# Designs tried in a protein design run: peptides against a protein of PDB entry 5EFW. Part 40

Target 1, 141 residues: chain A of PDB entry 5EFW
Amino acid sequence: TTLERIEKNFVITDPRLPDNPIIFASDSFLQLTEYSREEILGRNARFLQGPETDRATVRKIRDAIDNQTEVTVQLINYTKSGKKFWNLFHLQPMRDQKGDVQYFIGVQLDGTEHVRDAAEREGVMLIKKTAENIDEAAKEL

## One batch from the design tools (peptide; aimed at target 1 F24)

Design b1_p26_6_s2 (made by RFdiffusion4, then SolubleMPNN; from b1_p26_6, 10 letters changed)
Fold by OpenDDE base, seed 3:
Structure b1_p26_6_s2 (fold): chain B 141 residues (1-141), chain A 26 residues (1-26)
Amino acid sequence: as target 1 above (141 residues)
Amino acid sequence: SSMEEERRRKREEDLEKFKEKREELE
């Protein structure tokens, strides 16, 4: 499909379903995380977390979902094979014409190191712009 | 045009996938 082929790491989740499951994943996301689409769809994205994932950062993500707000954080995630990576992660709600939250868009920028300063600012701009592009594309479906 | 028809088809496929997944998870 068109949306799956966007060459960025992203998922779409449905907060109106139990446990906010992933309902859409890009091809790039599958490659990054080493999962098949069947292994991911219908699951909460927490399967990417592991021993070194900061719990306080995870709570920030949860709070953003509960409050229906956007958030940008960096956290340790794990591939299916157990490989660690730093995830510069941006989450934002996708709203309908009435302003009600329909979905969440999650965008991942992967790296071997925690990014700081100028590199972090550039990464944040990139993933936010990506999220807006996904929002526009999805609303045209 | 043929390009417009192909774009329409892909959008319809994406929409159907969303609907199917929602039904499976309810």
Scores: peptide ipSAE 0.199, ipTM 0.733, DockQ to the pose 0.210
OpenDDE base, seeds 1, 2, 4, 5: peptide ipSAE 0.123, 0.123, 0.029, 0.025; ipTM 0.614, 0.674, 0.566, 0.545; seed 4 fails the geometry check

Design b1_p26_6_s3 (made by RFdiffusion4, then SolubleMPNN; from b1_p26_6, 11 letters changed)
Fold by OpenDDE base, seed 2:
Structure b1_p26_6_s3 (fold): chain B 141 residues (1-141), chain A 26 residues (1-26)
Amino acid sequence: as target 1 above (141 residues)
Amino acid sequence: SREEEERRRRREKEIEEFKEKREELE
């Protein structure tokens, strides 16, 4: 699909389904994580977590989903082959015309390094803008 | 135009495929 070919790392999840599974993943996300689309769709994104993933940061993500709010964090994730990478991650709800949450958009910064200071601020701005673009593109869904 | 119609048809197909996939996951 055109949405899948957006050259950004992102997923769309469905909180209305059990365990908030991934229902959409961009090609870039698949390349980043080394998974096939078939391996990802229908699963909760927790498969990216591993031994060094900060549980407190994961709880922030879970709380944002439960509270239907946005959140931006950095956490250690793992590729299919077990490679660690720092994920600057932004999550926000996608709402319908009635204001009800229908999906979540998760955007991962391009690159795999931990970012700080000005680079972090720039990255946050970028992934938030990307999330808004995806929201607009996916409103037809 | 023909090009606009083709773009519309592609978008409609993509939306339908997405909805079908979502339904399969339910």
Scores: peptide ipSAE 0.091, ipTM 0.621, DockQ to the pose 0.186
OpenDDE base, seeds 1, 3, 4, 5: peptide ipSAE 0.079, 0.025, 0.047, 0.061; ipTM 0.610, 0.542, 0.589, 0.620

Design b1_p26_6_s4 (made by RFdiffusion4, then SolubleMPNN; from b1_p26_6, 11 letters changed)
Fold by OpenDDE base, seed 1:
Structure b1_p26_6_s4 (fold): chain B 141 residues (1-141), chain A 26 residues (1-26)
Amino acid sequence: as target 1 above (141 residues)
Amino acid sequence: MEEEEERLKKRKEELEEFKKKREELE
């Protein structure tokens, strides 16, 4: 199965390029966000943000990128048509054999509502496991 | 801008090679 056909919402970004652009997106991510691949490749993922997106949560994502660390947050995102959704988002660095950051893996779990407690824990486990699967797939190559 | 576009192109090509290799391994 091709990487893009993995039935999970994810992107790969390149922090070695200006503004950490998306260099890969899954088909599911395109379907969720209503963008074409051509519209998003080479762009920073901030185009998903809108009026109700919490700026403090966005800052946590920025800090994780700058510090080359992982982060898990939940924030309001918007589709191309302007539809709001809750994004349970996990970001982690993909490192080479020397330990240097090559890419970031971003995994999104969408929902109509903010999730808490057991549902949030289950979602976090799912998106973290997905990120690890993508990381391992890249290491095998 | 041309250098950035070339870097992005190279990274995309690397990912396409990753996809191809993954398909061959599966």
Scores: peptide ipSAE 0.027, ipTM 0.579, DockQ to the pose 0.050
OpenDDE base, seeds 2, 3, 4, 5: peptide ipSAE 0.022, 0.020, 0.019, 0.021; ipTM 0.515, 0.478, 0.497, 0.519

Design b1_p26_7 (made by RFdiffusion4)
Pose (drawn by RFdiffusion4):
Structure b1_p26_7 (pose): chain A 141 residues (1-141), chain P 26 residues (1-26)
Amino acid sequence: as target 1 above (141 residues)
Amino acid sequence: SELKKVWDEQKDLALKNMKEREEEEE
């Protein structure tokens, strides 16, 4: 299917279920994070966080979800085995024609450090185009 | 459709996992 043919890291969550769980994770996201589908479907994506994760950054994500809007940030995430990586993360809601939120889309791009300038602009362009591709691929669900 | 079938499979797995966690907490 088209959703499966999207070769990027992403997860999709359902805010209408308690605690906004993951209902779909890309093949690339699972192998990057070393988790399986059985392990993480039904879980909130906060399991990616840990000791060196910036709390104010996590707060910006919480607030954007509460307000039902987009956010782009960078933060430290961990794999299942505990390896650290920087995550250039973009979040956006999928809405129906009446504007009601159906799901959230999250797209991840791994790095070894915080990026800025042209490197950040390129990474943001990649993850925002992927989110639009995901939205278009899942509009009937 | 194929897309809905694949989607439903993963969503059903997610719902099952949520239900199992609630039972364990009880």

Design b1_p26_7_s1 (made by RFdiffusion4, then SolubleMPNN; from b1_p26_7, 13 letters changed)
Fold by OpenDDE base, seed 3:
Structure b1_p26_7_s1 (fold): chain B 141 residues (1-141), chain A 26 residues (1-26)
Amino acid sequence: as target 1 above (141 residues)
Amino acid sequence: SELKKLFEEYYKLALENRREEERKAE
């Protein structure tokens, strides 16, 4: 499918359901996080968080969801096996033809280090572009 | 469409998994 052709780490969540669960996950995301699709669908993405995940950054994500806005942050996430990675994360709402929020698109760019300056700008551009591609592809639904 | 069918399949699975997790939490 068009969505499956997007070879990036991403999920789609449904804020209209309790606790904004993941309802779609890319194969790349599953590979990155080391979870099966069955293990993550229906769950909130907070299972990626761990001891070194900055709680203030998590709150920024929660605020964006509550306010139905986009946000871009970097935070520590953990794979199923407990491996830490820096997640350059972008979240944005997916709206219907009436302008109402239907879903959220979450895009992850993984790395071993916290990126800054030019590297960060490049990463942000990439994940935002990816989110737009997902949004466009989802119009077929 | 094929995409719609896939999306619906994953959505159904998500709902089923959610129900199961809620049951375990009781």
Scores: peptide ipSAE 0.522, ipTM 0.878, DockQ to the pose 0.886
OpenDDE base, seeds 1, 2, 4, 5: peptide ipSAE 0.526, 0.522, 0.518, 0.521; ipTM 0.878, 0.877, 0.879, 0.876; seed 1 fails the geometry check

Design b1_p26_7_s2 (made by RFdiffusion4, then SolubleMPNN; from b1_p26_7, 18 letters changed)
Fold by OpenDDE base, seed 2:
Structure b1_p26_7_s2 (fold): chain B 141 residues (1-141), chain A 26 residues (1-26)
Amino acid sequence: as target 1 above (141 residues)
Amino acid sequence: SELEELFEEYRRLALENRAAEAAAAA
């Protein structure tokens, strides 16, 4: 679909399903993570985590999901081949017209290093804007 | 809506994949 072809790294998850699995992944996300779509769909995104992933950061993500809020964090993720990357990650709920959470949009900005200061602010603005664009694009369908 | 239908399809695929993985892991 056109949504899958958006040239940004993102997934859509369904919190109404057990363990909030990925139900949608962009082509870019698949390329980033080195997984096929078949390998991704139905799985919780935690498969991207590994030994150096900060558990406290993961808990922030979980809390945001449980509280149905947005969150922006940086964490170590791993590709299928085991390659580490810093993921500037933004998660926000996709709400229906009534304001009820239907899905979550997760946007990933990959990097070779942890970003701070201006670079972080720029990245945060980018991934937040991306999430909004995805939300709007989806709602236009 | 088209969106709902699309995501229903994705949910179905997701559940099928999960079931397949669970079966393979069992």
Scores: peptide ipSAE 0.435, ipTM 0.840, DockQ to the pose 0.523
OpenDDE base, seeds 1, 3, 4, 5: peptide ipSAE 0.322, 0.339, 0.355, 0.389; ipTM 0.797, 0.799, 0.807, 0.822

Design b1_p26_7_s3 (made by RFdiffusion4, then SolubleMPNN; from b1_p26_7, 12 letters changed)
Fold by OpenDDE base, seed 4:
Structure b1_p26_7_s3 (fold): chain B 141 residues (1-141), chain A 26 residues (1-26)
Amino acid sequence: as target 1 above (141 residues)
Amino acid sequence: SELEKLFEEYKKLAEENRRREEEEEE
């Protein structure tokens, strides 16, 4: 689909299903993480976490989902082959016309190092804008 | 909507994949 072909790293999850599984993934996300779509769909995104992933940061993500809010964090993630990368991650709810949360959009900006200051601000703006674009693109289908 | 129809299909696929993975882990 056109949505899958958006050249950004993102997933869509369904919090109404047990364990908020991934129900949609962009091609770029698959390339980044080195997983196939079949390996990812139906899974909680925690499979990207590993030994050096900060648990407090993960908790922030979980809290955002539980509270149906957005969050932006940086955390260590791992590819299928075990390669570490810094993930500037933004998560926000996708709401229907009634305002009810139906999905979450998760956007990933990968990097080899933790970003700070201007670089971080720029990345945050980018991934937030990306999430909005994805939300709009999805709703236009 | 077309979006909901699309996502319903993906949700079905996701659920199937989840079940298969659980079965493989057992």
Scores: peptide ipSAE 0.232, ipTM 0.747, DockQ to the pose 0.511
OpenDDE base, seeds 1, 2, 3, 5: peptide ipSAE 0.200, 0.193, 0.423, 0.230; ipTM 0.716, 0.707, 0.824, 0.742; seed 3 fails the geometry check

Design b1_p26_7_s4 (made by RFdiffusion4, then SolubleMPNN; from b1_p26_7, 12 letters changed)
Fold by OpenDDE base, seed 4:
Formats: C-alpha cells, structure tokens, sequence
Structure b1_p26_7_s4 (fold): chain B 141 residues (1-141), chain A 26 residues (1-26)
C-alpha cells in the first residue's frame, strides 16, 4: 500500500517552499475536501478555510509552523462545494536525522460537530498516532 | 522505492501547479 492510500486524511507540506504548499495528499483527504489532487498540490492549505473559520485558531496553526512545533486544534473547514465540517486537526514537523524540519504533516479528522471530552481525546490520540505513522513511513523520503 | 517515486512525482506536480497558479493569479 502506497502512502497516498493510507485510509486517513492527511497532507504533507513543505515549509522550505514559499507559503508552505501541500506537496502530498492522501486519497482520503481528496475525498473529504472534494478536490482533485491536481487542484491541491502546490497550494497552501488555507483554501480549506472560510467565513466561519476561527481566525484565532488559524493563528495557532501559523504560530506552530513558524515556531516549528506541533499543534492540535478544531476548526471549521469547507469542501470544494462549500460544505462546512469540523476538522480536528493535528500538525507536526517532520524532521530529518539532524533534527531539522523538512516537512509538516497535517492530519484531519472530520466531523459534523465539535468534538469534546472523551471523544476529543480519542480523536486526538488517533490523529497523533496517524501522524507518527506517516512520519515513520516517510523517513525514506 | 515505489513510495519515493510517487512522492517525487507529486512533488514535481506540486511545483508545476504552483507555477501555473501563480501565472493565473497575475
């Protein structure tokens, strides 16, 4: 099974390129967002944001990228057709053997509602584990 | 490897798409 066919919603971005564009997207991510791979690759992930996306939450994501740290948030995202969904989102840097950031891994868990309590904790564990699995699988890259 | 080839393919596509979109935005 190739990386793109991992049954999880995720992207890999390249912060070494201007505007940290998506350079890899899973099939599941494409299905979730209703975009084609050609429409996604090379773009900053901000296209998922819309009118009801909380700016403060977006700032947390941006800060994490700037500081090369991980972050987990929930935010409103939009599909290509304009459908809103709550995205439990985890972002973490992918580092090389020297510890330098090469990429970022973004994992999305979609839902119709804001997730709380035990469900949130479960979701967080899932997306973090997924990110680690992706990191491990992508070590050869 | 298969994975590396795929990654490289998508990476190149990403770069190409970025350039095209930048041109369209101008």
Amino acid sequence: as target 1 above (141 residues)
Amino acid sequence: SELKKLFEEYYELALKNREEKEKEAK
Scores: peptide ipSAE 0.481, ipTM 0.853, DockQ to the pose 0.797
OpenDDE base, seeds 1, 2, 3, 5: peptide ipSAE 0.467, 0.464, 0.472, 0.479; ipTM 0.848, 0.846, 0.850, 0.853

Design b1_p26_8 (made by RFdiffusion4)
Pose (drawn by RFdiffusion4):
Structure b1_p26_8 (pose): chain A 141 residues (1-141), chain P 26 residues (1-26)
Amino acid sequence: as target 1 above (141 residues)
Amino acid sequence: SLDKEKFEEAKKIARERYEEEKEEEE
């Protein structure tokens, strides 16, 4: 299917279920994070976080979800085995024609450090186009 | 469709996990 043909890291969550769980995870996201589908479907994506994760950054994500809007941030995430990576992360809601939120889309891009300038602009362009591709691929669900 | 089936299956898993968590809290 088209959703499965999207070669990027991403997860999709359902805010209408308690604690906004993951209902779909990309093949690339699972192998990057070393988790399986059986391990993480039904879980909130906060399991990616740990000791060196910036709390104010996590707060900006929490607020953006509460307000049902987009956010782009960078933060430290961990794989299943505990390896550290920087995550250039973009979040956006999918809405129906009346504007009601159906799901959240999250797209991840791994790095070894915080990026800025042109490197950040390129990474943001890639993850925002992917989110639009995911929204278009999942509009009937 | 295949994608809809996968979403419905994942929603069912999410509901089961939520119920199990509440049982543990009790």

Design b1_p26_8_s1 (made by RFdiffusion4, then SolubleMPNN; from b1_p26_8, 13 letters changed)
Fold by OpenDDE base, seed 2:
Structure b1_p26_8_s1 (fold): chain B 141 residues (1-141), chain A 26 residues (1-26)
Amino acid sequence: as target 1 above (141 residues)
Amino acid sequence: TADKEEFERNREIAKKIAEEEEEKEE
């Protein structure tokens, strides 16, 4: 579909379902993580975590979900084949017209390298902008 | 639209998967 073919790494999750499962993933995300759509649909995104994933960073993500807020972090994730990559990740709630959280949008930077300083700031701006674009597109669905 | 229909289908699939996982934990 048009949404899946957006050339950005992203997922949409449903916090109203048990364990906040993935209900949508872009083609780019599948390519990045080496999973099929069937393998990830209905699962919590924690399957990307592994031995070197910082638990404190994961807690920040969990807290953001629980508090229905946005968060931006960098964390180690793993592909299906076990390849490590740095994930500059932005999460934000998608709200309905009443202000109630319906979904979460998770956006991953296109690059897999750890970024700092100006590159990090640029990446953060990019993924936040991407999340807003996805939010607007998804509201039309 | 096709996108809307797919989104709705995926949500329903996710619901079923979540329900099945809850049943396994019981």
Scores: peptide ipSAE 0.423, ipTM 0.823, DockQ to the pose 0.700
OpenDDE base, seeds 1, 3, 4, 5: peptide ipSAE 0.421, 0.406, 0.393, 0.400; ipTM 0.827, 0.814, 0.815, 0.816

Design b1_p26_8_s2 (made by RFdiffusion4, then SolubleMPNN; from b1_p26_8, 13 letters changed)
Fold by OpenDDE base, seed 2:
Structure b1_p26_8_s2 (fold): chain B 141 residues (1-141), chain A 26 residues (1-26)
Amino acid sequence: as target 1 above (141 residues)
Amino acid sequence: TEDKKLFEENRKIAKEIAEKRRKEEE
């Protein structure tokens, strides 16, 4: 479909379901993480975490979900085969017309390297813009 | 639309999985 074929790494989760499971994933995200769509749907995104994932950074993500706010972080994630990669990650709520949170949009930078300085700022701008585009696309469904 | 149908189907699948998991944890 058009939404799945967006050439950006993203997922949509449903915080109204137990454990905020992934309900949508782009083809690019599946390629990045080496999982099939069937393996991902219905799971919390924490399966990407591993030994070197910073727990404090994970807590920032959890806090954002609990507070229904956006957050941007970099953290170590792992592919299905166990390969480490740096994930510049942006999370934001998708709200309905009443302002209630319906979903969360999670966007990952296309690269797998840790980014700093100007590159990080550019990456943040890109993933935030991507999240807004996905929000608009999803609301039009 | 096709995208809407897929989105709804995926949500249903996720909901079913979540419900099964909850039941297994009880």
Scores: peptide ipSAE 0.438, ipTM 0.847, DockQ to the pose 0.685
OpenDDE base, seeds 1, 3, 4, 5: peptide ipSAE 0.396, 0.411, 0.420, 0.403; ipTM 0.837, 0.838, 0.841, 0.836; seed 4 fails the geometry check

Design b1_p26_8_s3 (made by RFdiffusion4, then SolubleMPNN; from b1_p26_8, 17 letters changed)
Fold by OpenDDE base, seed 2:
Structure b1_p26_8_s3 (fold): chain B 141 residues (1-141), chain A 26 residues (1-26)
Amino acid sequence: as target 1 above (141 residues)
Amino acid sequence: TSMEEEIERAREIALERARAAAEAAE
């Protein structure tokens, strides 16, 4: 499918299910996080959080979900093996033809470093563009 | 499609996890 051909780090979650679980994960996302697909699907993405993950940033993500809005943040995440990485993360709702939220799209910048200034702006543009591509591709579902 | 089937499986897994969590909370 077109969605499967998007070679970026992303997940799709279903806020209509308990705890907004991941229902799709890209191959790149699995590689980044070191989890298998079986370990990821059906889980809330909070398993990526750890001791150094900023809770205020996490709250921003939660607020965006609750308010059905988009958000872009950087936060510390952890791979399965416990490796820390900076996750430039963009989340946005995917809406149906009626305007109701069906899914959330979560996109993670490729790379593991904290980015600032021009690099951050470029990264944000990239992950937002990716999210839009995913949104269009997911309409095939 | 294979992808749609995978998504459906993920949804099922999520529901089972939620059920298990609810049962454990009782």
Scores: peptide ipSAE 0.499, ipTM 0.859, DockQ to the pose 0.790
OpenDDE base, seeds 1, 3, 4, 5: peptide ipSAE 0.472, 0.351, 0.448, 0.332; ipTM 0.852, 0.812, 0.841, 0.804; seed 1 fails the geometry check

Design b1_p26_8_s4 (made by RFdiffusion4, then SolubleMPNN; from b1_p26_8, 13 letters changed)
Fold by OpenDDE base, seed 2:
Structure b1_p26_8_s4 (fold): chain B 141 residues (1-141), chain A 26 residues (1-26)
Amino acid sequence: as target 1 above (141 residues)
Amino acid sequence: TEDKEEFERNREIAKEIAREREEEEE
């Protein structure tokens, strides 16, 4: 499919359904998180959070969803096996022709390390560009 | 498109999961 051609870590969620569930996950995302597609479809992405995940950062994500805005954060997530990784994460709404939010696009940086300074800026540019590519691809659906 | 069909299928899966959770909470 067109979306599968984007070989990056990303999910698409549906805020119009209860608890904003995942309705698409890239193969790379599944590999990163160690979940099968069947295990995550229909679930809220909060299953990636754990004991060391910063609650204030999670609130920023929640606020962005509630306000239908984009956000870029870095937070600790956990794989299915319980491995911790740093997730440079970008979230943005996907809007229809009327401007109404249809979906959210969540993009995770390919690396699992905490990034700072120039590396973080580069990563942010990359995941934002990826999100735009996903948005464009999804609009052709 | 194939992607659209996949999204529609996945949305139905998500709706079903949500329904099941609501039934379990009742």
Scores: peptide ipSAE 0.408, ipTM 0.817, DockQ to the pose 0.785
OpenDDE base, seeds 1, 3, 4, 5: peptide ipSAE 0.408, 0.387, 0.365, 0.391; ipTM 0.821, 0.811, 0.806, 0.815

## One batch from the design tools (peptide; aimed at target 1 L3 R95 Y103 E140)

Design b1_p27_1 (made by RFdiffusion4)
Pose (drawn by RFdiffusion4):
Structure b1_p27_1 (pose): chain A 141 residues (1-141), chain P 27 residues (1-27)
Amino acid sequence: as target 1 above (141 residues)
Amino acid sequence: EEEEKKKLKEVWDEQRELALKNMEERE
C-alpha cells in the first residue's frame, strides 16, 4: 500500500483513544528505534524519552497536542537498548473536511547533534513533505 | 484504485486491532 511505500521514519496516533496511542509505526522507525510492532502499538510515544531529554521541549509538544496544532522541535531520544540520538521531530494533526482531528502524524529524522542553519532547513523540508505525503496516503482512514 | 483502498484498509485495521489488544492487556 501507499502508506507502507513511504520510506521515512514516522508514527501515527489516535487521540480519540485514551492517552493518544500509536496505531501505526513505519518499518524504518521500528528498525531505527530497535522496537517491534507488538512492543509499541498501543503505547504513547513518550517511551522514546529519558534522562537527557529536555523537559521544556517535551512541554512544547504537550501544549501543541492540547491546542491541536503543528510543532517542530529537536530533542534527545533513546533506542530500546539505550543508545542516544537527536530527533528532529515534526508533528501535525490529520483533519477531516470539517476540521475535526482524526489522528496525529509524527515524523523523525535522526542526528548525532543539534542542527541549525542550512542543515536544519533541509531536514525540516524533508520531514514536512513526508507528513503531507502521509496525510494524503491515509485520508480515507 | 479500489483494490489499493481495500488493501490499505486491511493493513490499517490489522495494526489498529493489535494496538487495541495490547491496550486491553495492560488494563

Design b1_p27_1_s1 (made by RFdiffusion4, then SolubleMPNN; from b1_p27_1, 18 letters changed)
Fold by OpenDDE base, seed 4:
Structure b1_p27_1_s1 (fold): chain B 141 residues (1-141), chain A 27 residues (1-27)
Amino acid sequence: as target 1 above (141 residues)
Amino acid sequence: SKKELEELKKLFEEYYKLALENRKKLE
């Protein structure tokens, strides 16, 4: 379908379910993380975390979910095979017509290194724009 | 289109159901 074939790394999670599980994942995300769709759907995205993942950054993500706000961070994530990558990650709520949060959109931009300055700004703009595009495509669901 | 949206909705529902089913065995 159009949504899952968006050539960007993203997931949709459902905070109304226990532990905010992934309920949708793009093909690109599966390729990036080396997991199958069957392995991912229903799980909390914390499986991407590992030894070098900064816990304070993870807490920022958790806080954003709890507070139903957006957040943009960079953190170390791991593929299924254990390969580390820097994840420029953006998360934002998807709200229904009443304004209530129904889902979260998570967008990942992978890289071999932590990005700063202009590169970071460019990446942030990209993943935020991607999130908005996903929101527009998925809000009818 | 309406047809495309319906197909997307069906896929979403399918994945959603799969997610629910997987929760107990994946974590």
Scores: peptide ipSAE 0.518, ipTM 0.887, DockQ to the pose 0.735
OpenDDE base, seeds 1, 2, 3, 5: peptide ipSAE 0.514, 0.513, 0.310, 0.516; ipTM 0.886, 0.886, 0.812, 0.888

Design b1_p27_1_s2 (made by RFdiffusion4, then SolubleMPNN; from b1_p27_1, 12 letters changed)
Fold by OpenDDE base, seed 5:
Structure b1_p27_1_s2 (fold): chain B 141 residues (1-141), chain A 27 residues (1-27)
Amino acid sequence: as target 1 above (141 residues)
Amino acid sequence: SEEEKKRLKELFEEYYELALENRKKLE
């Protein structure tokens, strides 16, 4: 199965380009967010944020990018039509053979409510495993 | 497979180029 046909919501971004734009998006991600691929590629993922998106959570994501580390958070995101959803979001760097960061992998698990306890742990486990699978498939690109 | 890797690389490069082209007008 091709990378974009993986039945998971994910993007790949390039921090070596100005403003860390999205350079790859799965079909599922496009369906979730209601954007076309042409509308998304080349943009920073901040277009998913809106009035009720927690600024402190966004700062955690920014810090992880700046420090080249992974992070897992939950935040409110918005579709193109303005529908709100809770995004259980995991971000991690993709490193080359030298250990240098070449891309970031972002994985999204959507829901109608903020998840806690066992449900959160299961979701985190799922999106982290997904990120590792994507890393393995895409690291040669 | 090697063929699959080649196809994925080509698709990745295509999307990457599109990203570069779109960047100017989208942001």
Scores: peptide ipSAE 0.488, ipTM 0.880, DockQ to the pose 0.688
OpenDDE base, seeds 1, 2, 3, 4: peptide ipSAE 0.452, 0.459, 0.448, 0.469; ipTM 0.871, 0.869, 0.867, 0.874

Design b1_p27_1_s3 (made by RFdiffusion4, then SolubleMPNN; from b1_p27_1, 14 letters changed)
Fold by OpenDDE base, seed 1:
Structure b1_p27_1_s3 (fold): chain B 141 residues (1-141), chain A 27 residues (1-27)
Amino acid sequence: as target 1 above (141 residues)
Amino acid sequence: SEKEKEELKKLFQEYYELALKNREKEL
């Protein structure tokens, strides 16, 4: 199975390009968001945001990118058709052997509700493990 | 395997180039 066909919602972005655009997207991510690959590649992921997306949470994501750190948050996102979903989102830098950031990995776990407690912890563990798997698979890119 | 790595690299390069082209269209 190729990286794009892994049944997980994820993207890879390039912070070395202006505005940290998406350069890789999984098939599952496309299905979730209702966009084609051509519509997504080269764009910043902010197109998923909408009226009810919490701006403070968005700032946390931006800060993590700027500071080259990882972050895990939940935020409202929107599909192409305008459907809202709760996105349990994890982002982490992909570093080279020298420790320099090469890419970011973004993993999404979608749901109809905001999750808390045990359900949230389980989701966080899942998306973090997924991010590590992607990091290993894409380390030579 | 080495074949799998090469396949992944090629796929990544193709999508990367597509991303660059799409960015040019938006600018």
Scores: peptide ipSAE 0.487, ipTM 0.864, DockQ to the pose 0.770
OpenDDE base, seeds 2, 3, 4, 5: peptide ipSAE 0.482, 0.473, 0.483, 0.486; ipTM 0.862, 0.860, 0.862, 0.863

Design b1_p27_1_s4 (made by RFdiffusion4, then SolubleMPNN; from b1_p27_1, 16 letters changed)
Fold by OpenDDE base, seed 5:
Structure b1_p27_1_s4 (fold): chain B 141 residues (1-141), chain A 27 residues (1-27)
Amino acid sequence: as target 1 above (141 residues)
Amino acid sequence: SEKEKEELKKLFKEYYELALENRKKLL
């Protein structure tokens, strides 16, 4: 089922703190990026960017945060050891009962190449589903 | 399945609670 296949690489960030730091990272995210939890908690996720990361795509992410909207992009990211990977990335805000943004959910699907068409649509569906499930769970607390 | 949905929801609730705890440490 779709639920069985949801992406498990994700972070939660806090835009209300200086520089929108990571306040949670999944175990899968840590494994993917080769960082420890202690190394990344409290840091902005830009440490994943490197020389071949498209700056225009990064600006789209920043704009989404500033405008408090969701965005889905593909960009080159780097592990701690410097290994490049394509990140099909979805970001969306978590809002409180009043509709105010409290956090952002970032979900990552890694690959060896940029994907298009059916493969992209499938990946987007999976990462969005993960984000929605996290948001729904949070709203029940 | 519905069971998987509930289990996943429970897991994500735990993660969210942990996020809140981590946030407090950053303040």
Scores: peptide ipSAE 0.673, ipTM 0.930, DockQ to the pose 0.156
OpenDDE base, seeds 1, 2, 3, 4: peptide ipSAE 0.672, 0.647, 0.631, 0.669; ipTM 0.930, 0.922, 0.916, 0.929

